# Ledger of designs, part 121: peptides against a protein of PDB entry 5K2M

Target 1, 273 residues: chain A of PDB entry 5K2M
Amino acid sequence: MRIGITYTVLRREEMAIKERAGEFGEVVMLHEDDLLFPGNYDLDVVIIRNVSHFKALYTARLFESEGIPTVNSSRLIFEAGDKLFATLRLAGKVPVPEWKAALSEGGALRVPDSLGYPLVSKPVFGSWGRLLAKVNDRDSLEAVLEHRKWMKNPLYGIHYFQEFVEKPGRDIRSYVIGGEFVGAIYRYSNHWITNTARGGKAEPCSDPEVEELSVKAWEAFGEGALAIDIFESEKGLLVNEVNPNMEFKNAARVTGADMAGKLVEYAVEVAKT

## One batch from the design tools (peptide; made by RFdiffusion4, then SolubleMPNN)

Design b2_p20_1_s4 (from b2_p20_1, 15 letters changed)
Fold by OpenDDE base, seed 1:
Structure b2_p20_1_s4 (fold): chain B 273 residues (1-273), chain A 20 residues (1-20)
Amino acid sequence: as target 1 above (273 residues)
Amino acid sequence: SAETEKAFKEAEEFEKDLLE
């Protein structure tokens, strides 16, 4: 078996994936600079580890066009990597924060009529809490919308809002690969944006309810490897978002779960189908 | 390995740049 791994930066995750993939066959590391299409790639499967959501999406689709399956698939990357599209999948199967989408400033200004304040404004794309805004009032909403209006990317004109969920100083990141729950962590933060990349602590999460909910969230998509962000709310557990390009170095370290191995095993299964 | 350390450092720097 020949396993491709596409990557932008050789992170701990990519190193671990490479190492585990070597147990199953020949590993072909493919930096973004090496990717030209159409190409003659002799690969049975490609693990997509491009940092950029869009680069990952297009890379996956390009390999699929050559008849090479990818983990994750371009479909999954597309649906899971967009917060709104992910919400559309999730909302049918699991509890999610209350949300609204608007396609204009005028529509966005009416969102508080349904959700009230405070709101969270999110771009439909992006990572690490970039351009997340807690919107406490009308003035703040108008300011966010005004700023979005002058942003160059037309996707900023897609307005996605959630209710503000009061969290107990942490959130949950779980991992489901091929429908199997692999592990979960608590991410602690003193800020309403919980991101371990910003200096938050991670601790193991062993909660059967988290496990069950995580699997159900994965089933909303029905394939691939997903990191799942879950909030502990007054309403119970809420699935906030999923990530088809998961970082797992902290989770693997804290839980001891072989996330890289599980990802490779799943990729090998995909290659055989 | 030195290569691994370099890769990790580059990755950390990249992650930092993405956060900043």
Scores: peptide ipSAE 0.014, ipTM 0.520, DockQ to the pose 0.063
Fold by OpenDDE base, seed 5:
Structure b2_p20_1_s4 (fold): chain B 273 residues (1-273), chain A 20 residues (1-20)
Amino acid sequence: as target 1 above (273 residues)
Amino acid sequence: SAETEKAFKEAEEFEKDLLE
């Protein structure tokens, strides 16, 4: 078994994945600078750990073009890594926050007629709460839309909005790999954007409802390794988003779950299919 | 490259600062 691992930065996650992969076969570490295609790579599977969503997507697709399966697949990265496409998958299987998409400024200005205020503006791409805006009124909406016009990436012209969900000072992040629930954590924050580094605490989440919902959310995609963000709301649990480029260092530490091992085991299974 | 690594460390720190 020859296992490739593509990466941008050697984080604790990549180190753990490398270590665990070594138990199953030969490990080939592939920094982004090492990747040229076509490359005639002799690998049975590649674990994709590129930080950039788009680099991860293209890397996965390039290996697949050479007949090498990837974890995650380019399909999963594409569908799960886009907030709108992910919502389209999720909405058919699990409760999600109310959402609207508009393809023009004129359409976007009508979103409050359906969602009301406050609402959240999200880019369809990007991680880590970047360019999230809580829109409290019409003036704020107009300002966000005006700023978007001056942004160069055409994807900023895809206007994705979500209802503002009042959270109990925390959210949930769960992990599902190959259809198996691996673990979940509470992330505490006093900000409406939950962020544990700004003095937030992470705690284990042992809730059967979270486990069931997380598996159902994964089943909306049907493959791979996903981190799942869940909100606790007055309406119950809502799946906010999924992440095909999961970070798990804090979750592994808090839960004791062998997330790196589970990821490698799944990759080995994929290599044998 | 060292620059790419720095940019991604900054992004990771930013991500950690948003997720951690």
Scores: peptide ipSAE 0.017, ipTM 0.518, DockQ to the pose 0.076; fails the geometry check
Fold by OpenDDE base, seed 3:
Structure b2_p20_1_s4 (fold): chain B 273 residues (1-273), chain A 20 residues (1-20)
Amino acid sequence: as target 1 above (273 residues)
Amino acid sequence: SAETEKAFKEAEEFEKDLLE
């Protein structure tokens, strides 16, 4: 078996994936600079580890066009990596924060009539809590919308909003690969945007309700490897978002789960189907 | 190795600077 691994930067995750993949077959590391299409790639499966959402999406689709399956698939990356498309999948299967989408400034100005204040403005793409805004009032909403008008990417014209969820100084990140729950962590932060990259403490999460909800959230998509972000709210557990380009170094360290091994095992299964 | 640790630190810095 020949396993490709596409990457932008060799992180701890990519090193772990490479090591585990070597136990199953020949490993071909493919930096973004090495990728040209159409190409003559002799690979049974490709694990997609590009950092950019769009580069990951197009890389996956390009390999698929040559008959090579990918983990994750371009379909999954497309649907899970867009916050609105992910919400559309999740909302029919699991509890999610209340949300509203508008396709114009005029539509966006009516969102508080349904969601009230405070609300959260999110871009449909992007990671690490960038361009998230807590909107407390009308003046703040108008300011956010005005700034978005001057952003060059047309996707910023898609206005996605959620209710503001009060969290107990933490959120949950769980991992589901091939329908199997692998593990979960608490991420602690004093800021309403929880991000472990900003020096937050991580602790193991052992909660059967989190495990069940995480599997159900994965089933909304029905394939691949997903990190799932869950809020603890006064209304119970809410699935906030999913990530098809998971970081897991902290989760693997804290839980002891072999996330890299599980990802490789799943990729090998995909290669055989 | 020291080289591996350096590469991981550079990757962490890169992750902070990523706009996407």
Scores: peptide ipSAE 0.014, ipTM 0.533, DockQ to the pose 0.074
Fold by OpenDDE base, seed 2:
Structure b2_p20_1_s4 (fold): chain B 273 residues (1-273), chain A 20 residues (1-20)
Amino acid sequence: as target 1 above (273 residues)
Amino acid sequence: SAETEKAFKEAEEFEKDLLE
């Protein structure tokens, strides 16, 4: 078996994936600079670890066009990597924070009429905690919308809002790979934005409800490897978002779960289908 | 389009800056 691994930066995750993949077959590391399509890639499966959501998406689709399956698939990356598209999948299967999407400033200004305040404004793309705004009032909403007008990326014109969820100083990140719950952690933060990359403490989360909810959230997509972000709210557990390009070094360290091994095992299974 | 290319580049920059 020949296992490709695409990457932008060789992180601990990519090193672990490489190491574990070596137990199952020949490993071909493919930096973004090595990728040219169409190509003659002799690979049975490709694990997608590009940092950029869009590069990951297109890389997956390009390999798929050559008949090489990917983990994650381009479909999964597309649907899970966009916060709005992910919400659309999740909302039919699991509890999610109340949300609204607007395609204009005029529409966005009406969001509080439905959701009230406070709101969370999110970009539909991009990674943790950037351009998240807690919108407490009309003045703040107008300010956020005004700033968005001057952003160059047209995707900032897609206005995605959630209700503000009061969290108990932490959130949950779980991992589901191939439909199997692999593990979960609490991420502690004194800020309403929880991100372990900003020095938050991580602790193991052993909660059957989290496990069940995580699997259900994964089933909304039905394939691949997902990190799942869950809020502990007064309404119960809410699935906030999913990540098809998960970081897991902290979770693996804290839980002892072999995230890299599980990912590789799943990729090997995909290769055999 | 040039707009699409700008969107991708900005998205990439936005994502990469999280790792730095």
Scores: peptide ipSAE 0.023, ipTM 0.613, DockQ to the pose 0.196; fails the geometry check

Design b2_p20_2_s1 (from b2_p20_2, 10 letters changed)
Fold by OpenDDE base, seed 4:
Structure b2_p20_2_s1 (fold): chain B 273 residues (1-273), chain A 20 residues (1-20)
Amino acid sequence: as target 1 above (273 residues)
Amino acid sequence: EEEFDREKEEAEEWLKKVLK
């Protein structure tokens, strides 16, 4: 078994994945600078750990074009890593926050007619709560829309909105790999964006409803390794988003779950199919 | 630690109000 691991930065997660992968076979670490295609890669599977969503997506697709399966697949990265495409999958299986998408400023200006205020404006791509805006009124909406026009990436012209969900100063991050629930954490933050990357603390979450909902959310995609963000709301549990390129250092530390091992085990399974 | 305990307590209080 030859396991590739693509990466941008050698984080705690990549180190853990490397270590666990070494127990299953030969490990080939592939920094982004090492990646040229087409190439002569002799690998049974590649674990995709590129930081950039797009670099991860294209890397996965490029390996797949050479007949090498990836974890996650380019299909999963594409669908799960885009907030709108992820919502389209999730909405058919699990409760999600109310959402609207608009393809023009004129369309976006009508979103409050259905969702009301406050809104959350999200780019369809991006990590760590970047470019999330709580939009409390018309003036703020107009400002966000105007700023989007000056952003260089045309994907910023895809306007994705959610209802603002009041949370109890925390959210839930769960992990499902190959359809198996691996673990979950509470992420505490006084900020409406409860991202642990912004200084939030984590505690174990042991809730059967979270486990069931997490598996159902994963089933909306039907493959791979996903981190799932769940809100505790007045309406009950809501699946906010999923991440096909998950960070798990805090979750692994807090839960004691071998998330790196589970990811590698799944990659080995994928390599054998 | 103290700030964390406070956030947890506030979260638990919110949950008790909402999940009744």
Scores: peptide ipSAE 0.144, ipTM 0.689, DockQ to the pose 0.013
Fold by OpenDDE base, seed 1:
Structure b2_p20_2_s1 (fold): chain B 273 residues (1-273), chain A 20 residues (1-20)
Amino acid sequence: as target 1 above (273 residues)
Amino acid sequence: EEEFDREKEEAEEWLKKVLK
């Protein structure tokens, strides 16, 4: 078994994945600078750990073009890594926050007529709460739309909105790999954007309802390794988003779960199919 | 926490560079 690992930066996750992969076979570390295609890669599977969503997507697709399966697949990265496309998958299987998509400023201005205020404006791509805006009123909506108009990336012209979900000063991040629930954490923050990366505390989450919902959310995609963000709301548990390029350092530390090992085990299974 | 913040900042800077 020859396991490739693509990476941008050697984070704790990549180091753990490398270490665990070494127990299953030969490990080939592939920095982004080493990735040239077409190439003569002798690999049974590639674990995709590129930091950029788009680089991860294209890297996965490029390996797949060489007949090498990837974890995650380019399909999964594409569908799960876009908040709108992920919502489309999730909404058919699990409870999600109410949402609207608009493809123009004029369309976006009508979103409150359906969802009301407050709203959350999200870019369809991005991480760590980047460019999330709580939109409390018309003036704030106009401001967000004005700013988006001047952003260079055309994807910022895709307007994705959710209802604002009141959360109990925390959210849940769970991990499902190959259909198996691996673990979950609470992420605490006094800000409406809960992110452990911004000084939030993490604690283990042991809730059977979270486990069940997490697996169902994964089943909406049916493959790969996903981090799943879940809100505790007055409506019950809501699946907010998924991440096909999961960070798990904090979750692994807090839960003690061998997330790197589970990821490698899944990659080995994928290699054998 | 500090190490994570650094890793995040590096990732964010890199993402900003890639998105340009």
Scores: peptide ipSAE 0.016, ipTM 0.385, DockQ to the pose 0.071
Fold by OpenDDE base, seed 2:
Parts: structure tokens; sequence; C-alpha cells
Structure b2_p20_2_s1 (fold): chain B 273 residues (1-273), chain A 20 residues (1-20)
């Protein structure tokens, strides 16, 4: 078994994945600078750990074009890594925050007519709550839209909005790999964006309802390894987003779950199919 | 916490370079 691991930055997660992959076979670490295509890669599977969503997506697709399966697959990265596309999958299977998408400024200005205020403006791509805006009123909406006009990436012209969900000072991040629930954590923050990357406390989450919902959310995609962000709302649990390029160091530490091992085990099984 | 913040900053700086 030859296991590739693509990466941008060698984080704790990539180190853990490398270590566990070494138990199953030869490990080939592939920094982004090492990747040229078409290539002659002698690999049975590639674990995709590129930080950029798009680089991860294209890397996965390039390996797949050479007959090498990836974890996650380019399909999963594409569908799960885009907030709007992920919402489209999730909305058919699990409760999600109310949302609207608009493809023009004129359309976006009508979103409050349906969802009211406050809103959350999200880019369809990105991590760590970047370019999330709480939109409390018309003036704020106009400001967000004006700024988006000057952003060079055309994807910023795709206007994705959610209802603002009042959370109890925390959210939930769960992990499902190959359809198996691996673990979950509470992420505490005094800010409406509860990402642990912003200095939030993490605690274990042991809730059967979270486990069931997490598996159902994974089933909306039906493959791979996903981190799932869940809100505790007045309406019950809502699946906010999924991440096909999960960070798990805090969750692994807090829960004791072998997330790196589970990911590698899944990749090995993918290599055999 | 400090280690997490550094990794995030490095990743964010990198992303800023790639998205330009």
Amino acid sequence: as target 1 above (273 residues)
Amino acid sequence: EEEFDREKEEAEEWLKKVLK
C-alpha cells in the first residue's frame, strides 16, 4: 500500500495522518510544490490535505484522472466545500438554517423580504468565518453588496444568505468518516462566529441526537470524511455547514478519538475498492 | 491557543496570496 498525502502546511493533523498511514504502508508526503500533472504517481490512494478548497478540489481531480482514488474525492470536495452546494445536499435530508441565494445585487436586495433581518452573508467558499457578515439592516446589506462588487473573484458575486441563528454561546462540530460517527465537540465563543480558531474553548459533546443528525448529514453526500457544524437553535438542531477538509486537532485532543486513524483506515478501504 | 492562532495566521496569509 502506497499512501499519498497532499498538503500546503504541515499541521498537527497532517503529522498525525502521516504517522497513522505509516502503519498501513509506505507514506509519500506531497507538498503542493511537488505536484506536477500529468505525472506518473505510484500511489494506491491520496489523502487530500491542501488548505485551499480549490487546490484541494483540483488536486483530487488530477489524481483521479490518473486512476488514483482520493480521500476526499473531487466530487465530495466540490459539493461539500461550497456552502451553497452543501446546503442543496443537506436541505433534502436534515434541518438547515433558512437560506436564500441571489445571483445579482438586485436579487440580493430582495432577500430580506423573504428572510427578514438579521441575516448572515456568507461567501460560498472560505474557512474560519472569513467574510461572514451579520447584516442587521438595509444599510449593512448595501455595504456588503458594495464591497462584493470590488472583489475580483467572481464567486463573491454569488450571494448566499442565511437566517441569523441565535446560539447558546456555542456550536457543535461533529466528525463522520466513512459513515461512522467518530466524535463531536462543543465550541464555545462569546462571538456569533464560534470557530475554535478564534480562541474558543472546546469540550466533548456526547449527545445521541447529534450523532444521529451527523450521520444523516453525511448520508446527504454518501462518501468520505466530513466535519459537520451544527447549531443549537430554538427550532432544534440545524446543520449549518460541512467541511471536506477538516481540522480535527482540538476535537481529537478533547474527545480522545483517533480521527487520523479513522481517516487513514477509510483511505485504505477506498484504495481496495 | 497560541499554536492554533499561528497556524491560522499562516494559513490565512497563504490563502490571501493564492486568492490574489
Scores: peptide ipSAE 0.015, ipTM 0.458, DockQ to the pose 0.070
Fold by OpenDDE base, seed 3:
Structure b2_p20_2_s1 (fold): chain B 273 residues (1-273), chain A 20 residues (1-20)
Amino acid sequence: as target 1 above (273 residues)
Amino acid sequence: EEEFDREKEEAEEWLKKVLK
């Protein structure tokens, strides 16, 4: 077994994946600077750990074009890494926050007629709460739309909105790999954007309802390794988003779950199919 | 540590109030 690992930065996650992969076979570390295509890669599977969504997507597709399977697949990265496409999958299987999509400013201005205020404006791509806006009124909506007109990337012209979900000063992040629940954490923050990368503390989440919902959310995609962000609300548990390029350092530390080992085990299974 | 304990208590109080 020859296992490739693509990466941008050698983080704690990539070090843990490398260590666990060494127990199953030969490990080939591939920095982004080492990747040229077409190439003669002698690999049975590649674990994709590129930081950029688009670099991860294209890297996965390039290996697949050479007959080498990837974890995650380019299909999963594409569908799960876009907030709108992810919502389309999730909405058929699990409770999600109410949402609207508009393809023009004129369409976007009518979104409050159905969602009301407050609402959340999200770009369809991006990590760590980048360009999230809580929109409380018409003036704020017009300001967000005006700024989007001057953004160079045409994807900023795709207007995605959610209801603002009232939640406790925490959210839930769960992990499902190959259809198996691996673990979950609470992420505490007084800011409406909860993220452990912004200084939030984490503790273990042991809730059978979270486990069941997380598996159902994974089944909406049907493959790979996903981190799942869940809100606790007055309406019950809501699946907010999924991440096909999971960070798990804090979750592994807090839960004691071998997330790196589970990811490698799944990659080995993918290589055998 | 004190800030985390406060955030945890506030979250637990909210849950007791809303998710009953």
Scores: peptide ipSAE 0.224, ipTM 0.776, DockQ to the pose 0.013

Design b2_p20_2_s2 (from b2_p20_2, 8 letters changed)
Fold by OpenDDE base, seed 4:
Structure b2_p20_2_s2 (fold): chain B 273 residues (1-273), chain A 20 residues (1-20)
Amino acid sequence: as target 1 above (273 residues)
Amino acid sequence: EEEFDREYFEALEWLKKMLK
């Protein structure tokens, strides 16, 4: 079996995936500079680890066009990697924060009529809390909308809003691969954007409710490897978003779970299907 | 409690900006 691994930067995750993949077959590391399509790739499966959402999406689709399955699939990357599309999947299966989408400034200005203030403005794409805005009032909403007009990417004209969820100084990130719950962590932050990326601490999360909810969230998509972000709210657990290109080094360290191994095992299963 | 690797984060943020 030949396992491709696409990557932008060789991170700890990619190193771990490479190492574990070597136990199952021949590993072919493919830097973005190595990717040219159409190509003659002799691979049974490709693990997609490109940093960019769009590069990951297109890379997956390009390999699929060559008859090579990918983990994650282009379908999953597309649906899970877009906050709005992910919400559409999740909302039918699990509790999610209240949300609204608008396709115009006029529509966006009416969002508070439904969600109230404060609310959160999110771009539909992007990672690590970039361009997340807590919108406390009308003036702030108008400012966000005005700034969006001057952004180069037309996707910033897609207005996605979520209720502001009060969190207990932490959120939960869980990992589900191939429908199996692998592990979860608490991410601590004093900022309303709880991301370990901003110097937060991580601790193991052992909660059966989190496990059950995480699996249900994964079932909304029905394939692949997902990191799932869950809020602890006054309304109970809410699934905020999912990540089809998950970072897991901290979670693996904290939980002791073999996330890289589980990912590779799933990729091997996909290759055999 | 383990702290997040700030250097790793900063590197990734830089990379993400460059890949836009």
Scores: peptide ipSAE 0.014, ipTM 0.482, DockQ to the pose 0.051; fails the geometry check
Fold by OpenDDE base, seed 3:
Structure b2_p20_2_s2 (fold): chain B 273 residues (1-273), chain A 20 residues (1-20)
Amino acid sequence: as target 1 above (273 residues)
Amino acid sequence: EEEFDREYFEALEWLKKMLK
């Protein structure tokens, strides 16, 4: 078994994946600078750990074009890594925050007629809460839309909105790999954008409802390794988004779950199919 | 807390590099 691992930065996750992969076969670390295509890669599977969504997507597709399966697949990265496409999958299987999409400023200005205020404006791509805006009124909506007009990437012209969900000062991040629930954590924050990166405390989440919901959310995509962001709301649990390029260092530390091992085991299974 | 802060800073530094 020859296992490739693509990466941008060697983080604790990549180190853990490398270590666990070594138990199953030969490990080939592939920095982004090492990747040229077409290439003659002698690999049975590639674990995609590129930080950039687009680099991860194209890397996966390039290996697939050479007959090498990837974890995650380019299909999964494409669908799960776009907030709108992910919502389309999730909405058919699990509760999600109310959402609207508009393709023009004129359409976007009508979104409050359906969702009301406050709203959350999200780009369809990006991480760490980048360009999330809480929109409390018409003036704020107009300002956000005006700024989007001057952004160079045409994807910023795809207007994605959610209802603002009141959270109890925390959210939930769960992990499902190959359809198996691996673990979950609470992420505490005093800010409406909850992220472990912002110095928030993490605690283990042992909730059967979270486990069940997480598996159902994964089933909306039907493959791969996903981190799942869940909100606790007055309406119950809501699946906010999924991440096909999960960070799990904090979750592994807090829960004690062997997330790197589970990811490698799944990659080995994919290689054998 | 220190570990969370480090991950945040590393992510921010990476983002800064990627945005340049």
Scores: peptide ipSAE 0.014, ipTM 0.479, DockQ to the pose 0.052
Fold by OpenDDE base, seed 5:
Structure b2_p20_2_s2 (fold): chain B 273 residues (1-273), chain A 20 residues (1-20)
Amino acid sequence: as target 1 above (273 residues)
Amino acid sequence: EEEFDREYFEALEWLKKMLK
């Protein structure tokens, strides 16, 4: 078996994936600079680890066009990597924060009529809490909308909003691969945007409700490897978002779960299908 | 050493600022 791994930066995750993949066959590391299409790639499966959402998406689709399956698939990356599209999948299956989408400034200005204040403005794409805004009042909403007008990417004209969820100084990140729950962590932060990359403490999360909800959230998409972000709210657990290009170094360290191994095992299964 | 994608680098720099 020949396993490709595409990457932008060789992180702890990519090193772990490479190491575990070596137990199943020949590993071909493919930096973004190595990729030209159409090409003649002799690979049975490709694990997509490009940092950029769009680069990951296009890389997956390009390999698929060569008849090579990818983990994750381009379909999954597309649907899970867009916050609005992900919400559309999740909303019918699991509890999610209240949300609104608007396609114009005029529409966006009416969002508080239904969600109230405070609310959260999110771009439909982006990572690590980039361009998230807690909108406390009309003035801040107008400011966010004004700034969006001058952003180059047309996708900034798609206005996605959520209710502001009061969290107990933490959130939950769980991992589901091939429909199996692999593990979960608490991420602690005093900031309303919780991210372990922001110096937050991580602790193991052992909660059967989290496990069940995580699997249900994965089932909304029905394939691949997903990290799932869950909020603890007054209304109970809410699935906030999913990530089809998951970072797991902290979760693997804290839980002891073999996330890299599980990902490789799933990729091998995909290759055999 | 692999160079960071500009977007990734900018995101990291933003995160560093948010850590303060």
Scores: peptide ipSAE 0.013, ipTM 0.464, DockQ to the pose 0.040
Fold by OpenDDE base, seed 1:
Structure b2_p20_2_s2 (fold): chain B 273 residues (1-273), chain A 20 residues (1-20)
Amino acid sequence: as target 1 above (273 residues)
Amino acid sequence: EEEFDREYFEALEWLKKMLK
């Protein structure tokens, strides 16, 4: 078994994946600077750990073009890594926050007519809660839209909105790999953005409803390794988003779950199919 | 590739409906 691992930065996650992969076969670490295609790579599977969503997507697709399966697949990265595309998958399977999308400023200005205030503006791509905005009123909406107009990436012109969900000072991040629930954590913050990467505290989450919902959310995509963000709302549990390029150092530390091992095991299974 | 096209199409169609 020859396992590739693509990466941008050797984080704790990549180090753990490397270590665990070594138990299953030869490990080939592939920094982004090492990646040229076509490259005649001799690998059975590649674990995609590029930091950039787009780099991860293209890297996966490029390996697949050479007949090498990836974890995650380019399909999954594409569908799960875009908030709008992910919502389209999730909405038919699990409870999600109410949402609207618009393709123009004019369209976006009409979103509150149906969704109301407060709402949350999200870019369709991005991580760590970047460019999330709580929009309480018309003035704030206009400001967000004005700023988006001056951003360079045309994807910022795709306006994705959710209802603002009142959370109990925390959200849930769960992990499902190959359809198996691996673990979950609470992320605590006094801010409405509860991401632990922004200084939130993590605690173990042991809730059968979370486990069941997480698996169902994963089934909406049907493959790969996903981190799943879940809100506790007055309407019950809501699946907010999924992440096909998960960070798990905090979750692994807090839960004791061998997330790196589970990821590698799944990659080995993928290699054998 | 087919999945990419389908998802993109579905997104566009959904947006069109929302903007009517």
Scores: peptide ipSAE 0.000, ipTM 0.280, DockQ to the pose 0.028

